Peptides against a protein of PDB entry 4A54. Designs and how they scored, part 78

Target 1, 94 residues: chain A of PDB entry 4A54
Amino acid sequence: MSVADFYGSNVEVLLNNDSKARGVITNFDSSNSILQLRLANDSTKSIVTKDIKDLRILPKNEIMPKNGTKSPSTNSTKLKSAETYSSKNKWSMD

## One batch from the design tools (peptide; made by RFdiffusion4, then SolubleMPNN)

Design b2_p24_5_s1
Fold by OpenDDE base, seed 1:
Structure b2_p24_5_s1 (fold): chain B 94 residues (1-94), chain A 24 residues (1-24)
Amino acid sequence: as target 1 above (94 residues)
Amino acid sequence: MSKLIEELEEKLNKSLEELEKEKK
């Protein structure tokens, strides 16, 4: 399978410095060999593939602590159409 | 670059195989 087949998978990545990162695979930049993970806080972490010592796919039932990301209600900020007040500067040359 | 991608794919595929073995 290609890396793209694993998009949406929850993974634990062990780095060469023995640090760990957990997140969902959201993208892979093949040109730069960069794996992108969405973390539990909804931030994105970019990991250079050369820094990966080991990787484990986590079962779907391992409840990532869903911080209750309230789906940000898309407040449709009604872009109030800036009414271009065409201030007709009627320079009446009196 | 191609070797690094291949190594990542190998790690992912191996991890998938391990996960499938644990479910049985």
Scores: peptide ipSAE 0.605, ipTM 0.898, DockQ to the pose 0.653
Fold by OpenDDE base, seed 5:
Structure b2_p24_5_s1 (fold): chain B 94 residues (1-94), chain A 24 residues (1-24)
Amino acid sequence: as target 1 above (94 residues)
Amino acid sequence: MSKLIEELEEKLNKSLEELEKEKK
């Protein structure tokens, strides 16, 4: 199969420097021989094919560690509506 | 360049074959 047939596959890539990258194949630049992976943090990593020592396709059931995107707790600071207690000016009608 | 693409395809195809063997 061609590289394009593997788009959407989750892979672990071992680089020549013994570092590892894990992500989904999103694109392949044939002109520059660059494999693009979407990482767990939704960033894209470009890997030059010559730097790939080995790779493996991961089973679909391997849950990529969801980087707990800390949903920014929108601390809805409830702006306590300052109840402007309208001081009843007791107009003393004398 | 063509050789590097071929090597990548070979690695991908081999990895797929291995994955299919593990599923059996």
Scores: peptide ipSAE 0.614, ipTM 0.898, DockQ to the pose 0.651
Fold by OpenDDE base, seed 4:
Structure b2_p24_5_s1 (fold): chain B 94 residues (1-94), chain A 24 residues (1-24)
Amino acid sequence: as target 1 above (94 residues)
Amino acid sequence: MSKLIEELEEKLNKSLEELEKEKK
């Protein structure tokens, strides 16, 4: 398979300096031999192929640790319970 | 340049094979 067949795959890359990167393969520059990964924070990391020691494809079910995008604290705007003023309409029948 | 691409493809293909073996 070509590199392009792996676009969209989630991978862990081990570099020659023993650092690791995890991301989705988004592009490959064949002219410069540069692999592009989209990271968990939606940033892009460019990796020179010669610096790659090893690579593994991660299972689709392995949730990349989403860097804690703070779930938007749904400020549960406490809907102030509109005090239903039970206006007791005392219908005085005459 | 062609050798580096081939090495990357080999690593990707090997990793895919390993992943498929773990699923069986």
Scores: peptide ipSAE 0.610, ipTM 0.898, DockQ to the pose 0.699
Fold by OpenDDE base, seed 3:
Structure b2_p24_5_s1 (fold): chain B 94 residues (1-94), chain A 24 residues (1-24)
Amino acid sequence: as target 1 above (94 residues)
Amino acid sequence: MSKLIEELEEKLNKSLEELEKEKK
């Protein structure tokens, strides 16, 4: 398969300097031999292919640690339904 | 240039094969 067939795959990349990068393959620049990964923090890392020692495709079920962007707890502002106290104006007819 | 791409493809394909073997 071509590199493009792996777009969207989650991979662990081992670099020649023994550092690791993990992310989703988003693009490959064939002209410059640069692999682009989207990291867990939504940043993009460009890796020169010559610097890649090894690759491992991760199973789809491995939940990339979503940086828990804590969904802002929608503070359900309980709209206190203003109980319309119907002030019955007792019109005292004198 | 072409050789580097080929090497990358080989690594990806090998990794896929390994992943498929682990799933069986």
Scores: peptide ipSAE 0.612, ipTM 0.898, DockQ to the pose 0.669

Design b2_p24_5_s2
Fold by OpenDDE base, seed 3:
Structure b2_p24_5_s2 (fold): chain B 94 residues (1-94), chain A 24 residues (1-24)
Amino acid sequence: as target 1 above (94 residues)
Amino acid sequence: MKKHIEELEKKLNESLKKLEEEEK
């Protein structure tokens, strides 16, 4: 079983400095022993594995940081139909 | 379910530890 088998898992990482990080495992750099997490704000955090004190997998029912698929707000650019004011050019015949 | 998650966590931690040992 490889670390890649856990890609897409939502995890909480407790670091040796007692700080916590939550994110989805996106990559593992085996050459540098770096675990990459995608955070709730869509930023990426790189964590050296030797700095990990504990790692827990969050249950799927726990609110995955909704990758806010910002549904592209279809800014329905309401094409304000430019009411072409048909200025009736009253051709005043003189 | 909880036991299965704990087993997965253990496997992940073991996998990370093995990779650290192979790098040394």
Scores: peptide ipSAE 0.363, ipTM 0.804, DockQ to the pose 0.075
Fold by OpenDDE base, seed 4:
Structure b2_p24_5_s2 (fold): chain B 94 residues (1-94), chain A 24 residues (1-24)
Amino acid sequence: as target 1 above (94 residues)
Amino acid sequence: MKKHIEELEKKLNESLKKLEEEEK
């Protein structure tokens, strides 16, 4: 089994300094022993494997807390539908 | 399901540890 078998897995990494990182495994550099994680903000974090104390795989349904990307307030520009007052042309049939 | 995840975590941690040992 290789590290590549876990690409796309959402993980929590506990570092030797007791800090934590959460992200999706995107790559592993075997030459430099670097694990790459894509974070919730779409940035990439590189972690040296020797600094990893423990790794936890998160279930697929655990939504990584997206740092609240403010949903672009779709300014629903309420296109004020110009109420074209359809003037009822009362066709008075004489 | 939980047992399977724990097994995968173990395998991943073991794989990372082996890579560190091979680099020594």
Scores: peptide ipSAE 0.332, ipTM 0.792, DockQ to the pose 0.077
Fold by OpenDDE base, seed 5:
Structure b2_p24_5_s2 (fold): chain B 94 residues (1-94), chain A 24 residues (1-24)
Amino acid sequence: as target 1 above (94 residues)
Amino acid sequence: MKKHIEELEKKLNESLKKLEEEEK
């Protein structure tokens, strides 16, 4: 199984300095031994694999705090369909 | 270089195995 098999996996990386990073594995540079994570803020963090103390794959249900991109509440401006009041001209036949 | 990739893959595989065990 290659590292590429884990692309798209959400992981927690514990570094040798005891710092943690969480993100989705987007790439692995085998030549330079660099793991790339996409973080919750859509930035990319490059981690040298030698600096990785431990890796934990997170379950899919652990909501990476989606920076609530407030999906712009498309204020569906309910275009009030202008009810064209058809003024029925009552032709009073006189 | 190859040894370090293998170690990373091992860690990932171990993590995946643990996850699979917890889902069961």
Scores: peptide ipSAE 0.253, ipTM 0.755, DockQ to the pose 0.677
Fold by OpenDDE base, seed 1:
Structure b2_p24_5_s2 (fold): chain B 94 residues (1-94), chain A 24 residues (1-24)
Amino acid sequence: as target 1 above (94 residues)
Amino acid sequence: MKKHIEELEKKLNESLKKLEEEEK
């Protein structure tokens, strides 16, 4: 398996300095050993792989930033209904 | 489900480690 097999996965990266980054894997630069994450604010973070202490894949139910770009429908095997906690953020438009 | 995620995490971490070793 290659790192590219995990593109579109939501991950938490633990760095060697014990800081954490969360985002979607968008790219891997093998020439420079750089993992690219799209963060919740739609910015891109580049992480040198040697600085990664640990990486975990977040479950799909953790709020990915809703960038509406349709990831191609790879056959989502029925991972059962994680309860959509519909947090009604009532946008009170005053 | 949990086991599948753990297997994917392991494979991803192993892939990153292998790439780091090949650059050395």
Scores: peptide ipSAE 0.304, ipTM 0.777, DockQ to the pose 0.087; fails the geometry check

Design b2_p24_5_s3
Fold by OpenDDE base, seed 2:
Structure b2_p24_5_s3 (fold): chain B 94 residues (1-94), chain A 24 residues (1-24)
Amino acid sequence: as target 1 above (94 residues)
Amino acid sequence: MKEHIEELEKKLNESLKKLKEEEE
């Protein structure tokens, strides 16, 4: 199993300084040993893995307080049904 | 470098195991 298998998981990270961070795993930089989290404010936090004391995966039902970022109202771009103006070519039969 | 990946994977796996045990 790789770290990539946990991308999209919501996690709580306890750091060695006893601070906590909550976010979704977006990336892991293996070269620098950096875990990237997307936070509730849509910012990205980079955490060095050596600074991680503990990591907890949050259940899907623990709704991170979605900052009420309005679910982008899928502006249903009302596909303006191109009113195919059937230009009835009235073939005037002479 | 490989050590830090392995440690993270271990922590993730342990956390995933706990979640599964709570759902059961």
Scores: peptide ipSAE 0.229, ipTM 0.745, DockQ to the pose 0.681
Fold by OpenDDE base, seed 4:
Structure b2_p24_5_s3 (fold): chain B 94 residues (1-94), chain A 24 residues (1-24)
Amino acid sequence: as target 1 above (94 residues)
Amino acid sequence: MKEHIEELEKKLNESLKKLKEEEE
């Protein structure tokens, strides 16, 4: 079994300094022993494998906390519908 | 399903451990 068998897996990495990183495994550099994670903000983090204390695989339904991309506040420009006062042309039939 | 994830975690951690041992 190789690290490549886990590409696309969402993981939580615990580092030796007790810091944590969460991301999707995108690549492993065997020459430099570097694990690459795609983070929630679409950036890539490189982690040296010697610095990894433990790795946890997150279930597919655990949405990586997207750092709250502020939903672009659709400024619903309430287009004030110009109330075109339809002047009821009272067509007085004479 | 949960048991399968735990097995995969174990295999991944074992793979990472072997990589560290090969670098020593």
Scores: peptide ipSAE 0.290, ipTM 0.779, DockQ to the pose 0.076
Fold by OpenDDE base, seed 5:
Structure b2_p24_5_s3 (fold): chain B 94 residues (1-94), chain A 24 residues (1-24)
Amino acid sequence: as target 1 above (94 residues)
Amino acid sequence: MKEHIEELEKKLNESLKKLKEEEE
């Protein structure tokens, strides 16, 4: 099984310095032995595999904290449809 | 170099195995 089979998997990486990184596996550079993770902030972290103490695949339901892209509340400025007051010119027949 | 890739794959496979065992 290749590392490429895990592309798109959400993983927790424990590094030799006891730091942790969480992200989606996006690439593996076999020539340089570098694992690339896309983090929750859409940045990419490159990790040298020799620095990896442990890897854990996270279940799909563990919501990577999507940085709530606050959908810009499109303040739908309700363009108040200017009610064209049709001035009914009352033709006074005289 | 090749040995380190194999170790990574082993770790990933072990993690995947555990995940599958928890879903069943």
Scores: peptide ipSAE 0.264, ipTM 0.763, DockQ to the pose 0.650
Fold by OpenDDE base, seed 1:
Structure b2_p24_5_s3 (fold): chain B 94 residues (1-94), chain A 24 residues (1-24)
Amino acid sequence: as target 1 above (94 residues)
Amino acid sequence: MKEHIEELEKKLNESLKKLKEEEE
């Protein structure tokens, strides 16, 4: 199993300095041992693997940086309760 | 589903560990 098998996974990386980075794995540079993450602001962060203390995969329900690819909008069809505006026919027949 | 994620995390961390050991 290679790091490439995890491309597109949302991860939290704990660094040796106890700082954290969150993003989607987009690439791994084997020559330089650099893990590339896309962050929530669509920027890219490069992390040297030797600086990684621990890595965890975040569940899909945690706000992935919205890759502009339309996650199919689950149309939460907010059932607009048809407020039957009973148009009170104010037939003011005078 | 949770068990599958934990297994994937383990495999990923093991892969990263091996890469570090190969650079030393």
Scores: peptide ipSAE 0.299, ipTM 0.782, DockQ to the pose 0.082

Design b2_p24_5_s4
Fold by OpenDDE base, seed 4:
Structure b2_p24_5_s4 (fold): chain B 94 residues (1-94), chain A 24 residues (1-24)
Amino acid sequence: as target 1 above (94 residues)
Amino acid sequence: MKKHIEELEEKLNKSKEELEEEEK
């Protein structure tokens, strides 16, 4: 299979310096031999192929640890809907 | 340059095979 067949795959890349990168394969520059990964923080990391010692495709169920962007706790300010008790003015027709 | 592409493809293909074996 070509590198392009793996676009969208989540991978762990081990570099020659023993550092690791995790991301989704978004592009490959064949002219410069550069693999592009989208990281959990939506940034892009470019990796020169010669610097790759090894790589592993992660199973689809292995959620990249989203760096916990604390979902902004939507403080659902429970707008206490002031139940304006509409006083049913019982129009007493006399 | 072609050699480095082939090496990357080999690593990707090997990793895919390993993943498919773990899913069986």
Scores: peptide ipSAE 0.617, ipTM 0.901, DockQ to the pose 0.700
Fold by OpenDDE base, seed 2:
Structure b2_p24_5_s4 (fold): chain B 94 residues (1-94), chain A 24 residues (1-24)
Amino acid sequence: as target 1 above (94 residues)
Amino acid sequence: MKKHIEELEEKLNKSKEELEEEEK
């Protein structure tokens, strides 16, 4: 199978520096050999393929640890409805 | 460049096989 067949798979990547990254495969740049992962915090991490020591696909039931950082409910700043100043074009019918 | 892609594909395919074996 090609790398593209694994898009949407949740993976654990072991890097050559013994660090680990977990995320969903979102893209692969074949020209630059860069694997893109979406992390639990919704950020994207780019990994050069040569830096990958090992990789495992996680089972679908393995809930990616929701970083239970309660995203503070950023108060939806009520987009102030731009008051459509109905500029009453006073069409002065003279 | 092609070599690194092939190595990544091999790792992905191997990991898929291992996962399918654990699910049986």
Scores: peptide ipSAE 0.618, ipTM 0.902, DockQ to the pose 0.669
Fold by OpenDDE base, seed 1:
Structure b2_p24_5_s4 (fold): chain B 94 residues (1-94), chain A 24 residues (1-24)
Amino acid sequence: as target 1 above (94 residues)
Amino acid sequence: MKKHIEELEEKLNKSKEELEEEEK
């Protein structure tokens, strides 16, 4: 399978510096050999393929830590009806 | 460049196989 077949997969990437990154594969730049991950905080991390020591696909049931996107409490900011003061500026054609 | 892409594909394919084995 190609890298593109794994778009949308949640992965754990072990880097050569022994750091780890977890995210969803969103893109792969074949020209520059860069794997793009969307992280749990909705940020994007670009990883150079040569820096990848190992990779594991995570099962879909591993709940990405829902950073509780607190549903924005739709504070119904009462959009005060901006009374469209139709100021008929009568263009005086003088 | 091609070698690094092939290595990434190999790692992805291997990890998929491992995941499919754990789901059986």
Scores: peptide ipSAE 0.619, ipTM 0.902, DockQ to the pose 0.669
Fold by OpenDDE base, seed 3:
Structure b2_p24_5_s4 (fold): chain B 94 residues (1-94), chain A 24 residues (1-24)
Amino acid sequence: as target 1 above (94 residues)
Amino acid sequence: MKKHIEELEEKLNKSKEELEEEEK
């Protein structure tokens, strides 16, 4: 398959400097041998093919960690059950 | 230049094969 057949694939790229980049393949410049990845922060990283040591395609179910969705800490607001203190007004009519 | 593209394609194809083997 050609590089273009892998557009939209989520990949982990190991570079020759042992750094890793993870992103979606968005483009490949064949003239300059540059692979473009869209990162989790929506930025684009350009990688020269010669600098790629290894590459792994990630399963589609691996949610790219979107940095931004702070799991809403559901502060469990303890609903203080308002115990209705039934004030028994014992009106003793004597 | 063509050699580097071929090497990238080989890595992608190999990785695809590995992924397809892990999904079986």
Scores: peptide ipSAE 0.622, ipTM 0.902, DockQ to the pose 0.698

Design b2_p24_6_s1 (from b2_p24_6, 10 letters changed)
Fold by OpenDDE base, seed 4:
Structure b2_p24_6_s1 (fold): chain B 94 residues (1-94), chain A 24 residues (1-24)
Amino acid sequence: as target 1 above (94 residues)
Amino acid sequence: SSENEKHIKELEEKLNKSLEELKK
């Protein structure tokens, strides 16, 4: 079994300095022993495997903290209420 | 399910073992 078998897995990495990183495993550089994670903000973080203290796989149902993609502010284009010109129907009484 | 959790833990163990082998 290789690291490549886990591509696409969402993981939490605990580093030797007690810092943590969360992301999806996208690549492993065997020549340099570097694990690449795609983070919630779509950036990539490279981690040297010798710096990894522990790694856990997160269940698929754990919503990766969606970096709050700012919901595109639907610029509510204030539909300028078309001034319904109340055409006063002059009822011409014959 | 509890079975799915067990499967994930097994995979996690395999991944950690693979990483330890790379550190040698």
Scores: peptide ipSAE 0.385, ipTM 0.830, DockQ to the pose 0.089
Fold by OpenDDE base, seed 2:
Structure b2_p24_6_s1 (fold): chain B 94 residues (1-94), chain A 24 residues (1-24)
Amino acid sequence: as target 1 above (94 residues)
Amino acid sequence: SSENEKHIKELEEKLNKSLEELKK
C-alpha cells in the first residue's frame, strides 16, 4: 500500500517537535519525501516525512478542513470551521 | 460503529507503516 492510496483523507500529523497539523493529503513527492496537506484555510503545507512522528486519520465526527475530501472508507461530513491542530492526543502507531 | 473505527485504525496503521518505510 502506498501513500497515494490515502489521497483525500483528512489527517492530523504529529511532528517530531510535537507540533501538529491538520489537513487533507493532496500529494506525496517521493523524490523528496514530502507530504502535502491542504489546510482549513485552503493553503498547502509541505511536510518532510522524516519530521513526522505520528499520523492519525480523522474520523467523520471530528472537525475536518472545509475543502477536504472523504476518507476512502468513510462517509465523513466536511466541517467548515476546522481546527488546524488538536490538543486531543490519541495516537495509534505501528 | 466499532467496525468502522477498527477499519480506520487499520488504515491508519497502514499509512504510518508506509511512511516508516519511506524513511528508510
Scores: peptide ipSAE 0.373, ipTM 0.823, DockQ to the pose 0.080
Fold by OpenDDE base, seed 3:
Structure b2_p24_6_s1 (fold): chain B 94 residues (1-94), chain A 24 residues (1-24)
Amino acid sequence: as target 1 above (94 residues)
Amino acid sequence: SSENEKHIKELEEKLNKSLEELKK
């Protein structure tokens, strides 16, 4: 089994300095032994695997704070078709 | 479910094993 089999997994990484990082595994650089995580703010963090003390996989049901991609509320501005009331000025020529 | 927890632990073990192999 390769690290690539875990791409897309949400993980918490405990580093040797006791700091933690949470993100989705997006890439692994085998040449440099670097694990890349996409963080909640959509930035990428590169972690050297030798600095990893422990790694846990977070359950899928933990709603990662979806950065509220505010679906652009396409405010369908219903262009109220201004019914141009053609006032038929009936010029009654007397 | 307890089964999901077991499955996650198994995956964690596999991932950790893969990482340890890369450290050698």
Scores: peptide ipSAE 0.384, ipTM 0.829, DockQ to the pose 0.089
Fold by OpenDDE base, seed 1:
Structure b2_p24_6_s1 (fold): chain B 94 residues (1-94), chain A 24 residues (1-24)
Amino acid sequence: as target 1 above (94 residues)
Amino acid sequence: SSENEKHIKELEEKLNKSLEELKK
């Protein structure tokens, strides 16, 4: 499994200096061992992997404070359970 | 769901392992 398998994942990185960074993994430079994160402000932060103490993947439900790009409203199509109103067509036989 | 959380933790472990290998 490669770091590339995690592109697009939202992560929190704890650095050796106890600082934290949150962002989406956009790239990994294998030659220099640098992880690139896109931050909430759309800037890019480069982190040397040797400086990473711990990394966690954030749940999809943790809305990164997206600056103004309208998160596509996942119209939760409430599957309106079509209550099949069993129209009891009482076929009145005459 | 608990299953999603488990899956995320598994992925996190794999990612951390990959990063550790890169530090070697």
Scores: peptide ipSAE 0.388, ipTM 0.829, DockQ to the pose 0.090

Design b2_p24_6_s3 (from b2_p24_6, 10 letters changed)
Fold by OpenDDE base, seed 5:
Structure b2_p24_6_s3 (fold): chain B 94 residues (1-94), chain A 24 residues (1-24)
Amino acid sequence: as target 1 above (94 residues)
Amino acid sequence: SSEMEKFIKELEEKLNKSLEELKK
């Protein structure tokens, strides 16, 4: 299969400098031999193919640590509708 | 370049090998 057939696969890449990268294959630039990974923090890492020592596809069941994207707690500040208590002006008809 | 094509083929080989290992 071609590299493109692996788009969407979660992979662990071992680089020649013994560093590791883990992410989803999003693109491959054949002209420059650059593999693009989406990392757990939603950033993109570009890896030159010549720098890849080894690679393994991770099982789909390996829960990538969900970066707890703190769902912005939309503090729905319930704007307490200031009930303007209409002060009944007691029109004292004298 | 011939060298670039070699690296692409090596990447494909690594991916294919890893896929076969995953299927075991």
Scores: peptide ipSAE 0.617, ipTM 0.907, DockQ to the pose 0.626
Fold by OpenDDE base, seed 1:
Structure b2_p24_6_s3 (fold): chain B 94 residues (1-94), chain A 24 residues (1-24)
Amino acid sequence: as target 1 above (94 residues)
Amino acid sequence: SSEMEKFIKELEEKLNKSLEELKK
C-alpha cells in the first residue's frame, strides 16, 4: 500500500536522534518527502522521511492520552483546498 | 531512482510491515 492508504492511522515515529513523535497521519508530501502528523494537542508536526529510524502503527484501542477532547464529530470541515504553494524549491537532488 | 524515492519506499515498507505485525 502507498503512504496515502495510511491517512488517519495513529502512529509512533522513532527519529534518528532517538526522539519519538506520536500522532495521526494527516498528509504526506511526496515532492518533499515530508510526513505530517496531527499531535494530541491538535498541532501539526512535519517530519522529513529521511529522519525516520522506525515507525509503528498503534492499535485504535490504545488510549491516546485523551485530553478530554470530545471525539470531534466528523463535522465535514471543508478541507479548504490547501493552495498548492508551488514553492518550486527545485531540490535538484543531483 | 532518486535518494528521495528510496526514502519513500522505505517509509512504505515500514508502514506495511507495521500493519502486518498489528494483524498478528
Scores: peptide ipSAE 0.615, ipTM 0.906, DockQ to the pose 0.589
Fold by OpenDDE base, seed 2:
Parts: sequence; C-alpha cells; structure tokens
Structure b2_p24_6_s3 (fold): chain B 94 residues (1-94), chain A 24 residues (1-24)
Amino acid sequence: as target 1 above (94 residues)
Amino acid sequence: SSEMEKFIKELEEKLNKSLEELKK
C-alpha cells in the first residue's frame, strides 16, 4: 500500500531523537518527503521522513485523549441564502 | 533523488508492517 492509503489513520511516530508524536495522517508531500500529522490540539506537525525511526498505527478504539477543547460552538452563521428577488418585470402590455 | 525514494519506500514498509501487526 502507498502512504496515501493510510490517510486518516491515527499513528504514533518515534523520531530519531527519541521524541514521539501522535496524530492523524493528513497529507504526504512526496516531493519533499514530509509527512503531515494533525495533533490532538488540532495543530499540524510536519515530519521529515528521514527523521522517522519507527511508526505504529493506533487501534481505532484508542481514545486519543481528546483534549476537551470545547469545539468552538460553530456559530452557524446562517448564510442567509441571498433571496434572488426575481424582480418580475411584469411587462403589462395593455 | 534515489535517496528520497529510499526513504519513501522505508516509510511505506513501516506503515504496512504496522498494519499487519494491528491485524494480529
């Protein structure tokens, strides 16, 4: 399978410096060999592939600690559908 | 570069290996 087949997978990445990163694979830049992870805080981390020592896919049931950052209440700005007032040009031909 | 392709292949190998381990 290609890297793209793993988009949306939750992974733990061990780096060469022995640091760890956990996140969802969102993108892979093949031109620069950069793996992008979305972290629990909704930030994006870019990891150069050469710096990856090891990687494991986390099971779906592993509750990523949702940092309970209250999803900002999407103020559903009701995009008021611009009522295209079709100006009925009633051409009254009497 | 040949070196870049090597690293991509290694990443794919790690991902595929991890997937197989998850299925056990």
Scores: peptide ipSAE 0.616, ipTM 0.907, DockQ to the pose 0.659
Fold by OpenDDE base, seed 4:
Structure b2_p24_6_s3 (fold): chain B 94 residues (1-94), chain A 24 residues (1-24)
Amino acid sequence: as target 1 above (94 residues)
Amino acid sequence: SSEMEKFIKELEEKLNKSLEELKK
């Protein structure tokens, strides 16, 4: 399966610095290898794929501490184009 | 970049592995 097949999955990400992030996968920028998570406070966290040490999918029944954000019902609301924070990190991977 | 493609594949592998573990 591709990364896009996991959109909407709730995940725990362990980073190389041993910090953790939990959120729903909302987007993946393949050009920059950036995974986007929606956090419990409805903010978005961008994670560079190379910084990911490990990842686990959380079961739907695990009550992530819902800070009150309702499970967005499957209504097809158009993913508003994440403003490309074009931070030109020219990672010129030559 | 071949290195970028490698990292994407590794992410996909981690996701797929986690999904299989969840089904168990």
Scores: peptide ipSAE 0.612, ipTM 0.906, DockQ to the pose 0.625

